# Peptides against a protein of PDB entry 6B4E, part 43

Target 1, 295 residues: chain A of PDB entry 6B4E
Amino acid sequence: TNFDKISKMFWHYKDKIAQIKQDIVLPIKKADVNVRNLLSRHKRKINPKFGQLTNSNQQLFKIQNELTQLINDTKGDSLAYHWILNFIAKAVVHQAETEVRVKPESALPLGKLTLYLLVQFPELQELFMARLVKKCPFVIGFTCEIDTEKGRQNMGWKRNNENKWEDNTSYDERMGGILSLFAIITRLQLPQEFITTTSHPFPIALSWHILARICNTPLNLITNTHFVILGSWWDAAAVQFLQAYGNQASKLLILIGEELTSRMAEKKYVGAARLRILLEAWQNNNMESFPEMSP

## One batch from the design tools (peptide; made by RFdiffusion4, then SolubleMPNN)

Design b1_p12_6_s3 (from b1_p12_6, 5 letters changed)
Fold by OpenDDE base, seed 2:
Structure b1_p12_6_s3 (fold): chain B 295 residues (1-295), chain A 12 residues (1-12)
Amino acid sequence: as target 1 above (295 residues)
Amino acid sequence: SLEEEFQQLLSE
């Protein structure tokens, strides 16, 4: 693992967030009143759509069509178009932090919707990835120390209005929610209408990167959160990961489930204990996946 | 090959 490359990627997306503020968010505040009104109306219509997802493909397709129309309405103005996509990127990640956090299986419909939008509107890809990396650097396998304020900020820790850090459980759950969404996206097939014309923007190989990079992370930087997000990834994508890479996937699952947990056993991390349970379930031919969506 | 990809991905 080339950690210099990963670090460069991390800072690339951090810079992208700053660029988005300067080039998209701030300029729109000075835009024509008609444009601002359009975006305000569209924001109000778009925001609830992510919470309207269910385990129904029919409902998914309905929402896809509605969002597609709303986004297309902004294409006459490039700045408006990019603004609405950035809003969507933020909204999707927020949904992962709140809903997927408490109901991991909701990552499946959310992931399907997100993947559709990423393919339908390619400009969303960089905006979405930048938001993911800012909120959850684990999506690219980035880790730094959290003994400093800057380190915690880089790893996506939040402070409240009283400048107090969020508790460990809240952080772990948020990271797990975001990682679940990303894991789902990486293991989903492209919609049928795109499979022959477009390559997958965030393919299953990115899941491999997450696992491999965590395994190669210096042990002194490994925390309970690493095991929590590995468990979240496992629930979301382990079955499909095995289907994609076969024996090579098995080796990596054993590496995270057995070797990494064993090396950190003295820490008695709760997340590591859960990952061990998942490994044992797999060894007993009882690996589970999220249920498929209804027609 | 899958093995080559495996080694490449591990090195990333």
Scores: peptide ipSAE 0.033, ipTM 0.710, DockQ to the pose 0.915
Fold by OpenDDE base, seed 4:
Structure b1_p12_6_s3 (fold): chain B 295 residues (1-295), chain A 12 residues (1-12)
Amino acid sequence: as target 1 above (295 residues)
Amino acid sequence: SLEEEFQQLLSE
């Protein structure tokens, strides 16, 4: 694992966030009133859509079509188009932070919707990744020390209005939620309409990177959060990961489930205990995945 | 590249 490259990638997306603010978010505030009104209306229509997802593919397709129409309405103005995509990127990640964290299986419909949008609107890809990396650097296997304020900020820790850090449980759950979404996206197949013409923007190989990079992370930087997000990933993608890479996948699952947990046993991390349970379930031929969506 | 890293990881 080349950690220098990972760091460069991390900072690339940090820079992208700053660029988005300067080139997309701020300019819209000075845009024509008609454009601003359009975007305000669209924002209000788009926001509730993510919460309307269920385990129904029919409902998913409905929402996909509605969002597609709303986004297409903005294409006449490049700035408006990019603004609405950035808004969607933020909204999707926010949904992962709030809903997926408490109901991990909700990552499946959200992931399907997101993947559809990422393919339908390629400009969303960079915006989405930038937001993901900012909020949850684990998605690219980035880890730094959290003993400093800057380190915590880099790792996506939030402060409240009183400048107090969020509690560990809240952070762990948010990271788990975001990682669940990303894991789902990596293991989903492209929709039928795209499979012959488009490559997967965030393929299962990115899950491999996450696991491998965490395994290679210096042990002094490994925290409970690492195990929490590995558990979240496992629930979301382990079955499909095994299907994709076979024996190589098995080796990597053993590395995270057995070797990494063993090396960190003295810490007695709750997340590690959960991951061990998942490993044992797999060893007993009881690996589970999220239920498939209904028609 | 991501692909190069992936291939390296698979070779391990």
Scores: peptide ipSAE 0.027, ipTM 0.707, DockQ to the pose 0.267
Fold by OpenDDE base, seed 1:
Structure b1_p12_6_s3 (fold): chain B 295 residues (1-295), chain A 12 residues (1-12)
Amino acid sequence: as target 1 above (295 residues)
Amino acid sequence: SLEEEFQQLLSE
């Protein structure tokens, strides 16, 4: 693992967030009133749709079509188009922080919707990844120390209105929710309409990177959160990961489930204990996946 | 490293 490369990638996306603010968000505030009104209307129409997702593919397709139309309405103005995509990127990540956090299986319909949009609107890819990395650096296997304020900020920790850091449980759950979404995206097949014409923007190999990079992370930087997000990843993608890489996947699952947890046993991390349970379930031929969506 | 091993696998 080249940690310098990962660090460069992390800061690339941090810079991208700053760029988005300067080049997309702030300029819209100075746009003509008609453009601002258009975007406000679209925002109001788009926001509820993420909450309308169910375990139904029919409902998914309906929402996909509705969002496609709404986004296409903005293509005549490049700035408006990029603004609405950035809004969607933020909204999707927010949905992961809230809904997926409490209901991990909801990552599946959300992930399917997101993957569709990422392929249908390629400009969403960089916007989405930048938002993901900002909120949850674990998606690219980035880790830094959290004993400083800057370190905590880099790792996506939030402060409340009283300038107090969020509690560990809240942070862990948010990271787990975001990582679940990303894991789902990496293990999903492209929609049938794109499979022959487009490469997967965030393929299953990115899941490998997450696991491998965490395994290679200096142990002094490994926290309970690492195990929590590994558990979230496991629930979201382990079955499909094994299907994709076979024995090599198995080795990596053993490394995170057995070796990494063992090396950190003295810390008695709750997340590590859960990951051990997942490993044991797998060893007993009881690995579970999220339920498939209905037609 | 594990990542290097993976890259080797992809090259096969």
Scores: peptide ipSAE 0.033, ipTM 0.721, DockQ to the pose 0.194
Fold by OpenDDE base, seed 5:
Structure b1_p12_6_s3 (fold): chain B 295 residues (1-295), chain A 12 residues (1-12)
Amino acid sequence: as target 1 above (295 residues)
Amino acid sequence: SLEEEFQQLLSE
């Protein structure tokens, strides 16, 4: 694993966030009043839709169509279009931090919706990835030390207005929620209308990157969070990952479930204990996946 | 390395 390359990728997306603020978010504040009003109305309509997802494909398709129409309404103004996409990117990640965090299986409908939008609106891809990396660097297998303020910030730790860091549990759960969403996206097939014309923007290979890069991370940088997000990934994508890569996938699952947990046994991480349970379930032919959505 | 194994997998 080339960690210098990963670091460069991390900072690329951090810079992208700054660029988005400068070139998209701030300029809209000076835009024509009609444009601002349009975006305000669209924002209000878009925001609740992510919470309206259920385990129903019918409901998913309804929301997809509604969002598609709302986004298309902005295409006449490039700045407005990019602003709406950036808003959607932020909203999707926020949904992962709040809902998926407490109900991991909700990642499936959210992931399906997100993947559809990523393909339908390709300009969303860079905006979404930048937001993901900012909030959860684990999605690209980036890790740094968290003994400094800057290190914690880089790893997506939040601090309140009183400069108090969030609780470890809160951080772990947020990271798990975001990673669950990303894992789902990587293991989903493209919708039928795109499968022959478009390549998958975030394919299952990116799951391989996450696992491999974490396995190669210096042990002194491995925390409970790493095991938590690996467990989240496992629930979200392990079955499909095995289907995709067969024996090679098995080797990697053993590396994270057995080898990595064993190397860190002295830390007695709760996340590591859960990951071992998942490994054992798999070894006993009891690996579980999220239930498929209803028609 | 795992990265090398990954690259090998992609080349297959």
Scores: peptide ipSAE 0.031, ipTM 0.715, DockQ to the pose 0.198

Design b1_p12_6_s4 (from b1_p12_6, 5 letters changed)
Fold by OpenDDE base, seed 4:
Structure b1_p12_6_s4 (fold): chain B 295 residues (1-295), chain A 12 residues (1-12)
Amino acid sequence: as target 1 above (295 residues)
Amino acid sequence: SLDEEFERLLKE
């Protein structure tokens, strides 16, 4: 694992966030009133859509179509178009932080919706990835020390209005939620209308990178959160990962489930204990996946 | 390394 490259990637997306603010968010405030009003209306219509997702494909398709229309309405103005995509990127990640964290299986419909939008609107890809990396660097396998304020900030820790760090449980759950969404996206097939014409923007290979990079992370940087997000990934994508890479996938699952947990046993991480349970379930031919969506 | 193994896998 080339950690220098990972670090460069991390900072690339951090810079992208700053660029988005400078070139998209701030300029729209100076746009004409008609554009601002349009975006305000669209924002209000878009926001509730993510919460309207269910385990129904029919409902998913409805929402996909509605969002597509709303986004297309902005294409006449490049700035407006990018603004609405950035808004969607933020909203999707926020949904992962709030809903997926408490109901992991909700990542499936959210992931399907997101993947559709990422393919339909390619400009969303960099915006979305930048937001993901900012909020959850684990999606690219980035880890740094969290014994400093800057380190915590880099790893996506939040402070409240009183500059107090969020509690460990909240952080773990948020990271798990975001990682669940990303994991789902990586293991989903492209929608039927795109499968022959477009490459997957975030393919299953990215899941491999996450696992491999975590396995290669210096042990002194491994925390409970690492195991939590690995467990989240496992629930979201382990079955499909095995289908994709076969024996090689199996080796990697054993590495995270057995070897990594064993190396960190003295820490008695709750996340590690759960991951061990998942490993044992798999060994007993009881690996579970999220239920498929209804028609 | 795991990365090298991955590269081999992708070539299959």
Scores: peptide ipSAE 0.048, ipTM 0.760, DockQ to the pose 0.192
Fold by OpenDDE base, seed 3:
Structure b1_p12_6_s4 (fold): chain B 295 residues (1-295), chain A 12 residues (1-12)
Amino acid sequence: as target 1 above (295 residues)
Amino acid sequence: SLDEEFERLLKE
């Protein structure tokens, strides 16, 4: 693992966030009142759609169509179009932080919707990845120290209005939610209408990178959060990962489930204990995946 | 390394 390359990637997306603010978010505030009103209306229509997802494919397709129409309405103005896509990127990640956090299986419909939008609107891809990396650097296997303020900020820790850091449980759950969503996206097949004409924007190889990079991370940087997000990834994608890479996948699952947990046993991380349970379930031929969506 | 193994897998 080339950690210098990963760091460069991390900072690339951090710079992208700054660029988005400068070139998209701030300019729209000074845009024509008609454009601002249009975007305000669209924002209000788009925002509730993510919470309307269920385990129904029928409902998913309905929401896909509605969002597609709303986004297409902005294509006549490049700035407006990019603003809406950036808004969607933020909204999707926020949904992962709140809903997926408490109901991991909700990542499946959200992931399907997101993947559809990423393919339908390619300009969303960089906006979405930048937001993911900002909120959850684990999606690219980036880790840094969290014993400094800047380190915690880089790893996506939040502070409240009183400059108090969020509690460990809250951080772990948020990271788990975001990682669950990303894991789902990487393991989903492209929608039928795109499968023969488009390559997957975030393929399952990215899941391999997450696991491999975490395994190669210096042990002094490994925290409970690493194990929590690995457990979240496991629930979201382990079955499909095994299907994709076979024996090589098995080796990597054993590395995270057995080897990494064993190396960190002295820390008695709760997340590590859960990951051990998942490993044992797999060894007993009881690996579970999220239930498939209904028609 | 894990990365090297992955690269080999992708070439096969």
Scores: peptide ipSAE 0.051, ipTM 0.768, DockQ to the pose 0.193
Fold by OpenDDE base, seed 1:
Parts: C-alpha cells; structure tokens; sequence
Structure b1_p12_6_s4 (fold): chain B 295 residues (1-295), chain A 12 residues (1-12)
C-alpha cells in the first residue's frame, strides 16, 4: 500500500470541496433571482425523496424517475445543473449519516438510487466522492492521527455550536453509516439499462482497497472506529465480496477479522469484538447479507 | 503485499 498516494488522493478531494464552494455554491448566490427560485423549488422537491425510499423496487423506480426529471430540468444552465448535483451529493451523504447509521439495511435502497444517479449523471461522481472523502475518509482507506485538532477535522470529526467535539459513539455511528452506503454501492450491479453501455463508477475493487489499506495501516493509528466501519462494511458487502474474489476475499476477511483484531486485542475495542463475532458467524457458515428488496 | 496480490488476481 502506497500511503503517499492515498494522502494525495485525500487532499485532492479536500481541494475539490473548496473548489465546489468557490465555483458552484458561492456563484449561485449571485445568480439571477429566477435561477435561485428555481433551484429553491427543486431543492424542496428533491430533498424528501431520499427519505421516501423503502424496501420496494417499485418505489425506488418511481423516485429514480422523479429525480431524473427534476435534475434534467436544470440542464439548460450549467451552473444550476452542477449546483443541484452537488446538493444531491450532500443530501445522500447526510441521509447515510442520519438514517443508515440507525438502520443499516436502508443503505441498500439508498445505494441503488445513488448508483443509478451516478451513472445517469456522470458529473455527480466527483461531487459525490469528494463529499464522501470529506465526511468519511475511510472510504479511500485514509487514516491520520486524531490527537490534534487538525487530525480530527481531517478524519471527519464534527464540533457542535459550543465547539465541543462529538462523542465517540456518534462519530463511530456516522462513519459506519457512510461506509455502509459506500460499501453497498461498490457491491451493487449496474442497473440493467446501463450494463452494456457503461462501466461501474465505484466497483467492488474499491472495497478491496478499503480493507487492504486498513489492514496495512500502522497499528498506532488504528482506532475503534476502524473496526466499527469494518463491521459496517462486512454487513453491507462481505457476501458479495466473497462472490467476487473467492479465496482471495476469504484471506482478506480473515486478516481483518482475526489478525487485525488479535493485534489490537489489548485495546479491548468494542468494534473489534463485534468484528470477531462476525468472523465467527462466517466460520460457522452463518454469514448474513441485507435482505433483497421486494418487487 | 495485499495490493500486489490484488493486482495478480485482477490479471487472472
């Protein structure tokens, strides 16, 4: 694992966030009042859609179509189009932070919707990835020290209005929620209409990178959060990961579930304990996946 | 390394 390259990737997306603010978010505030009003209306229509997802594919397709129309309405103005996509990127990640964190299985319909939008609107891909990396750098296997303010900020820690850091549980849950969404996206097949026309924008190989990079991370940087997000990933994608890479996948699951947890045993991380339970379940032929969505 | 193993896997 080349951690210098990972760091460069991390900072690339941090720069992208700054660029988005400068080139998309701020300029729209100075745009024509009609454009601003249009975007405000669209924002109000789009935002509830993510919460309307259920375990129904029928409902998913309905929402996909509705969002597609709303986004297409903005294509006549490049700035408006990019603004609405950036809004969607933020909204999806926010949904992962709030809903998926408490109901991990909700990542499946959200992931399907997101993957559809990523393929239908390719310009969303960089916007979405930048937001993901900012909020949860674990999605690219980036880790830094969190003993400093800047380190915590880089790893996505939040402060409240009183400038107090969020508690460990809240951080762990948010990271788990975001990582669950990303894991789901990586293990989903492209919608039928796109299989022959485009490649997967965030394929299962990215899951391999997450696991491998965490496994190779210096042990002094490994925290409970790492194990929490690995557990979240496991629930979201382990079955499909094994299907994709077979014996090599198995080796990597053993590395994170057995070797990494063993090396960190003295820390008595709760997340590590859970990951060991998942490993044991797998060893007993009881690996579970999220239930499939209804028609 | 795990990355090297992955690269080999992708070539299969």
Amino acid sequence: as target 1 above (295 residues)
Amino acid sequence: SLDEEFERLLKE
Scores: peptide ipSAE 0.050, ipTM 0.764, DockQ to the pose 0.191
Fold by OpenDDE base, seed 5:
Structure b1_p12_6_s4 (fold): chain B 295 residues (1-295), chain A 12 residues (1-12)
Amino acid sequence: as target 1 above (295 residues)
Amino acid sequence: SLDEEFERLLKE
C-alpha cells in the first residue's frame, strides 16, 4: 500500500470540495432569479425523495424517474445542473449519516438509487466521491491521527456550534452508515440498461482497497471506528465480495476478522468483538446478507 | 503487499 498516494487522493478531494464551493455553490447565489427559483423548487422536491425509499423496487423506480426528470430540467444551465448534482451528492451522504446509520439495510435501496444516478449523470461521480471522502475518509482507506484538532477534522469528526466534538458513538455510527452505503454501491450490478455500455463507476475492487489499506495501516492508528466500519462493510458486502474474488476474498476476510482483531485484542474494542462474531458466523457457514428488495 | 496481490489478480 502506497500511503503517499492515498494521502494525495485524500487531499485531492478536499481541494475538490473547496473548488465546488467556489465555482458552483457561491456563484449560483448571483445567478438569475428565475434560475434560483427553479433550483429552490427542485431542492424542495428532491430532498424528501431519499427518505421515501423502501424495500420496494417499484418505489425505487418511481423515485429514479422523478429525480431523473428533475435533474434533466436543469441541463439548460450548466451551473444549475452542477449545483443540483452537488446538492444530490450531499443529500445522499446525509441520508447515510442519519437513516442508514440506524437501519443499515436501508443502504440497499439508497445504494441502488445512487448507482443509477451516478451512471445516468456521470458528472455526479466526482461530486459524490469528494463528499464521501470529506465525510468518511475510510472509503478510500485513508487514516490519520486523531489526537490533534486537524487530525480529527481530516477524519470527518464534527463539532457543534460550541466547538465541542461529537461523542465517539455518534462518530462511529455516522462512519458506519456512510461506509455501508459505499460498500453496497461497490457490490451492486449495474442496471440492465447500462451493463453493456458503461463501466461500473465504483466497482467491487474499491472494497478490496478499503480492506487492504486498513490491514496495512499502522496499528497505532487503528481505532474502534476501523472495526465498526469493517463490520458495517461486512454486513453490506461480504457475501458478494466472496462471490467476486473467491479464495482471495477469503484471505482478506480472515485478515480483518482474525489477524487484525487479534493484533488489537489488548484494546478490547467493541467493534472488534463484533467483527470477530461475524467471522465466526462465516466459519460456521452462517454468513448473512441484507434481504433482497421486493418487486 | 495486498495491493500487489490484487494487481496480480486483476491481470488474470
Scores: peptide ipSAE 0.040, ipTM 0.747, DockQ to the pose 0.193

Design b1_p12_7_s1 (from b1_p12_7, 5 letters changed)
Fold by OpenDDE base, seed 4:
Structure b1_p12_7_s1 (fold): chain B 295 residues (1-295), chain A 12 residues (1-12)
Amino acid sequence: as target 1 above (295 residues)
Amino acid sequence: SELEKLEEEWEE
């Protein structure tokens, strides 16, 4: 693992966030009133859609179609188009931080929707990844110290209006929610209409990177959060990961479930304990996945 | 390390 490369990638996306603000968000505030009104209307229509997802594929397809139409309405203006995609990127990540956080299985319909949009609108990919990395650097296997304010900020910790850091549980759950979504996206197959013509924008290989990079992370930087997000990943993607990489996947799962947890045993991390339980369940041929969506 | 080996194998 080349950590310098990962760091450069991290900062690339941090810079991208700044660039988005400068080139998309701020300019639209000065755009023509008709454009601003259009975007306001679309924002109001788009935002509720993510909460309307259920375990139904029919409902998913309905929402996909509705969002597609709404996004297409903006394509006549490049700035408007990019603005609405950036809005969607933010909304999806926010949904992961809130709903997926408390109901991990909701990552599946959200992930399917997101993957569809990522393929249908390729310009969303960079916007989405930038938002993910900003909020949850674990998605690219980036880790830094959190004993400094800057370090905590880099790792996605939030401060409230009183300048107080969020509690550990809140942070862990948010990171878990975001990582669950990303994990789901990486293990989903492309929709049938795209599978022969388009490459997967965030393939299962990115899950490999997450696991491998965390395993190679200096132990002094490993926290409970690392184990929490690994557990979230496991629930979301372990079955499909094994299907994709076979024996090599097994080895890596053992590394995170047994070796990494053992190395950090003295810390008695709750997340590590859960991951150990997941490993044991797998060893007993009882690995579980999220239930498939209804037709 | 075993992990490094896995990464190398994956990259090939």
Scores: peptide ipSAE 0.023, ipTM 0.690, DockQ to the pose 0.145
Fold by OpenDDE base, seed 2:
Structure b1_p12_7_s1 (fold): chain B 295 residues (1-295), chain A 12 residues (1-12)
Amino acid sequence: as target 1 above (295 residues)
Amino acid sequence: SELEKLEEEWEE
């Protein structure tokens, strides 16, 4: 693992966020009132769609079509188009922070929707990844110290209006939610209409990177959150990961589930305990995946 | 290490 490269990637996306603000968000605020009104209307129509997802593929397809139409309506204006995609990127991540956080299995329909949009609108990919990295650096296996305010900020910690950091549980759950979504995306097959014509924008190899990079992270930087997000990843993608990489996947799962947890045993992390339970379940042939969606 | 080996095979 080349941590210098990972760091560069992290800061690349942090810079991208700043660029998005400068090149997309701020210019729209200065755009003519008609464009702003159009985007406001579209935003209001788009935002509820993510919460309307269920375990139904039929509902998913409906929402996909509706969003596709709404996004296409903006293509006549490049700035408006990018603005709406950026909004969608933010909304998807927000949904992961809120809904997936409390209901991990909701990552599946959200992930399917997101993957569809990422393929249908390629410009969404960089916008989405930038937002993911900003909110949850774990998606690229980035870790830094959280002993400083800047370090915490870099790792996606939030402060309230009173400048108080969010509690550990809230942070862990948010990170878990976001990581669950990303994990799901990496393990999903492309929609049937794209399989033969398009490469997967965030393939299962990115899950490998997450696990490997975390395993190689200096132990002094490993926190409970690392184990929490690994557990979230496990629930979301372990089955498919094993299918993809076979014996090598098994080795890596053992590394995170047994070796990494053992090395950190003195910390008595709750997340680590859960990960061990997941490992044991797997060893007993009881590895579970999220239920498939209904027609 | 085993991890390094895995990375060489599948990550690199």
Scores: peptide ipSAE 0.026, ipTM 0.719, DockQ to the pose 0.168
Fold by OpenDDE base, seed 3:
Structure b1_p12_7_s1 (fold): chain B 295 residues (1-295), chain A 12 residues (1-12)
Amino acid sequence: as target 1 above (295 residues)
Amino acid sequence: SELEKLEEEWEE
């Protein structure tokens, strides 16, 4: 694992967030009133769509079509188009932080929708990845110390209006929700209309990177959160990961489930205990995935 | 290590 490369990638996306603010978000505030009104209306229509997802493919397709139309309406103005995509990127991550956090299986329909949009609108890819890395650096296997304010900020910790850090449970759950979504995206097949003509923008190899990079992370930087997000990843993608990489996947799952948990046993992390349970379930031929969506 | 071996084969 090249940690220098990972750090460069992390800061690349942090810079991208700053660029988005300067080049997209702030300029729109000074744009023509008609453009601002259009975007306001579209924002109000788009935002509820993510919460309308169910375990129904029929409902998914309906929402895909509705969002496609709404996004296409903005293509006549490049700035407006990028603004609406950035809004969508933020909204998707927010949905992961709130809904997926409490209902992990909801990552499946959300992930399917997101993957569709990422392929349909390629400009969304960099916007979405930047937002993911900002909110949950674990998606690229980045870890830094959290004993400083800057370190906590870099790792996606939030402060409330009173400048108080969020509690550990809240942080763990948010990170788990976001990571669940990303894991789902990496293990999903492209929709039928794209599978033969387009490469997957965030393929299963990115899940490999997450696991491997965490395994190589200095132990003094490993926290309960690492195990929580590994557990979230496991629920979301372990079955498909094994299908993709076979014996090599198995070795890596053993490394995170057995070796990493053993090395950190003295900490008695709750997340590690759960991951151990998942490993044991797998050893007993009881590895489960999220249920498939209904028609 | 096993991890190093896996990384050589698949990560890079």
Scores: peptide ipSAE 0.026, ipTM 0.713, DockQ to the pose 0.167
Fold by OpenDDE base, seed 5:
Parts: sequence; structure tokens; C-alpha cells
Structure b1_p12_7_s1 (fold): chain B 295 residues (1-295), chain A 12 residues (1-12)
Amino acid sequence: as target 1 above (295 residues)
Amino acid sequence: SELEKLEEEWEE
């Protein structure tokens, strides 16, 4: 693991967020009134769609089509197009922070929708990844100290209007929700219409990177959150990960489930205890996955 | 929206 490269990637996306604000968000405020009105209407129509997802593929396809049409309506203006994609990126991550956080299996329909949009609209990929890294650096295996305010901020900790940090539990759950979504995306196959023409934008290899990078992270930087997000990843993608990489996947799962938890046993992290339970379930041939969606 | 408000607060 090259941590210098990971750090560079982290800061690249942090800079991208600043660029998005300067080059996309702020300029729209000065745009033509017709463009602003269009985007306002589209925003209002788009935002509820993510909450309308269910375990139904039929419903998913309906929403995909509706969003596709709404996004296509903005392509005549490059700035408007990028603005709406940035909005979608933010909305998807927000849905992970709120809904997936409390119902992890909801990551499946959300992930399918997101993957479709990422392939259909390639410009969404950088916008989405930047938002993910900002909110949850774990998606690229980045970790830094959280003993400073800047460190906490870099790791996606939120402060309220009174400058009080969010609760540990809240942070852990948010990170778990976001990571669940990303994990699902990495383990999903491309929609049939794209398989022969497009490469997967966020393939299963990115899950490998997450696990490996966490395993190689200095132990003094490992927190309960690391184990929480590993557990979230496990529920979301472990079965498919094993299918993809076979024995090599098994080795890595043992590293996170047995070796990493053992090394940190003195900390008595709740997240580590859960991960250990997941490992044991797997060893007993009882690894579970999210249920498949209905037609 | 709640989303926009949260993003604004965090980015400041």
C-alpha cells in the first residue's frame, strides 16, 4: 500500500469539491433566469426519486427512466448539466447517510440506480467520487489522525452550528451507510445494455483496495469506525467478493476478521466484535447476503 | 432543502 498516493488522491478530491463550488455551483446563481428556473424545477422533481426506491426492479427502472429524461433536458447547457449531476451526487450520498444508515439493504436499489447513472452519464463519476471521499474517506482507504479539528474534518466528522462534533455513534452509522452504498456499487454487474460497451467505473477491485489499505493502516490510527465500515462492507459485498477472487478473497477476509480484530482486541471495539461474529458465521458456512430485488 | 442546508453548513 502506497499511502502517499492515497493521500494525494484524497486531496485531489478535496480540491475537486472546492472547484465544483467555484466552477459549477456559484456560476449558476448568475445564470439566465430560464436556466435557474429549469434547474429549480428539476431539483424538486429529482430529489424525491431516491426515497421512492423499493425492492422492486420495476420501480427501479421507472425511476431510472424518469431521471434520465430529467438529466437529458439539461444537456443543452453544459453548466446546467454539470450542476444537475453534482446535485444528484450530493443527493445519493445524502440518501446513504440517512436511509442506508438505518436500513443497509436499501443500498442495493440505491446502488443499482447510482451505477446506472454513473455509466449513462460519465461526467457524474468524478463528481460522485469527490463527494464520497469528502464524506467518507474510507471509500479509498484513507485514514488520518482525529486528534485535531482538521483531522476530524478530513475524516468527514461533522460539526453543528455550535461547533460541537457529532456523536461517535452518529459518525459510525453515517460512515457505515456511505460505505455500504459504495460496496454495493463495486460488486454489482453493469446493466445488460452496457456490459459489452463500457467498463465498470467502480469495479470490485476497489473493494479489494479498501480492505487491503485498512489492513495496512498503522494500528494507532485504527478506530471503532474502521471495524464498523468493514462490517458494513461485509454485509454488502463479502459473498460477491469471494465469488470474484476466490482463495485470495478468503485470505483478505481472514485478515480483517481474524488478524485485525485480534491485534486490536485490547480496545474492545464494538465494531470489531460484530466483525468477529461475521467471520465466525462465514466459517460455519452461514454467510448471508442482501436479498435480491423482486421483478 | 435540508440537504443544501447541511452541505452549506459543513463546507463553511
Scores: peptide ipSAE 0.014, ipTM 0.488, DockQ to the pose 0.021

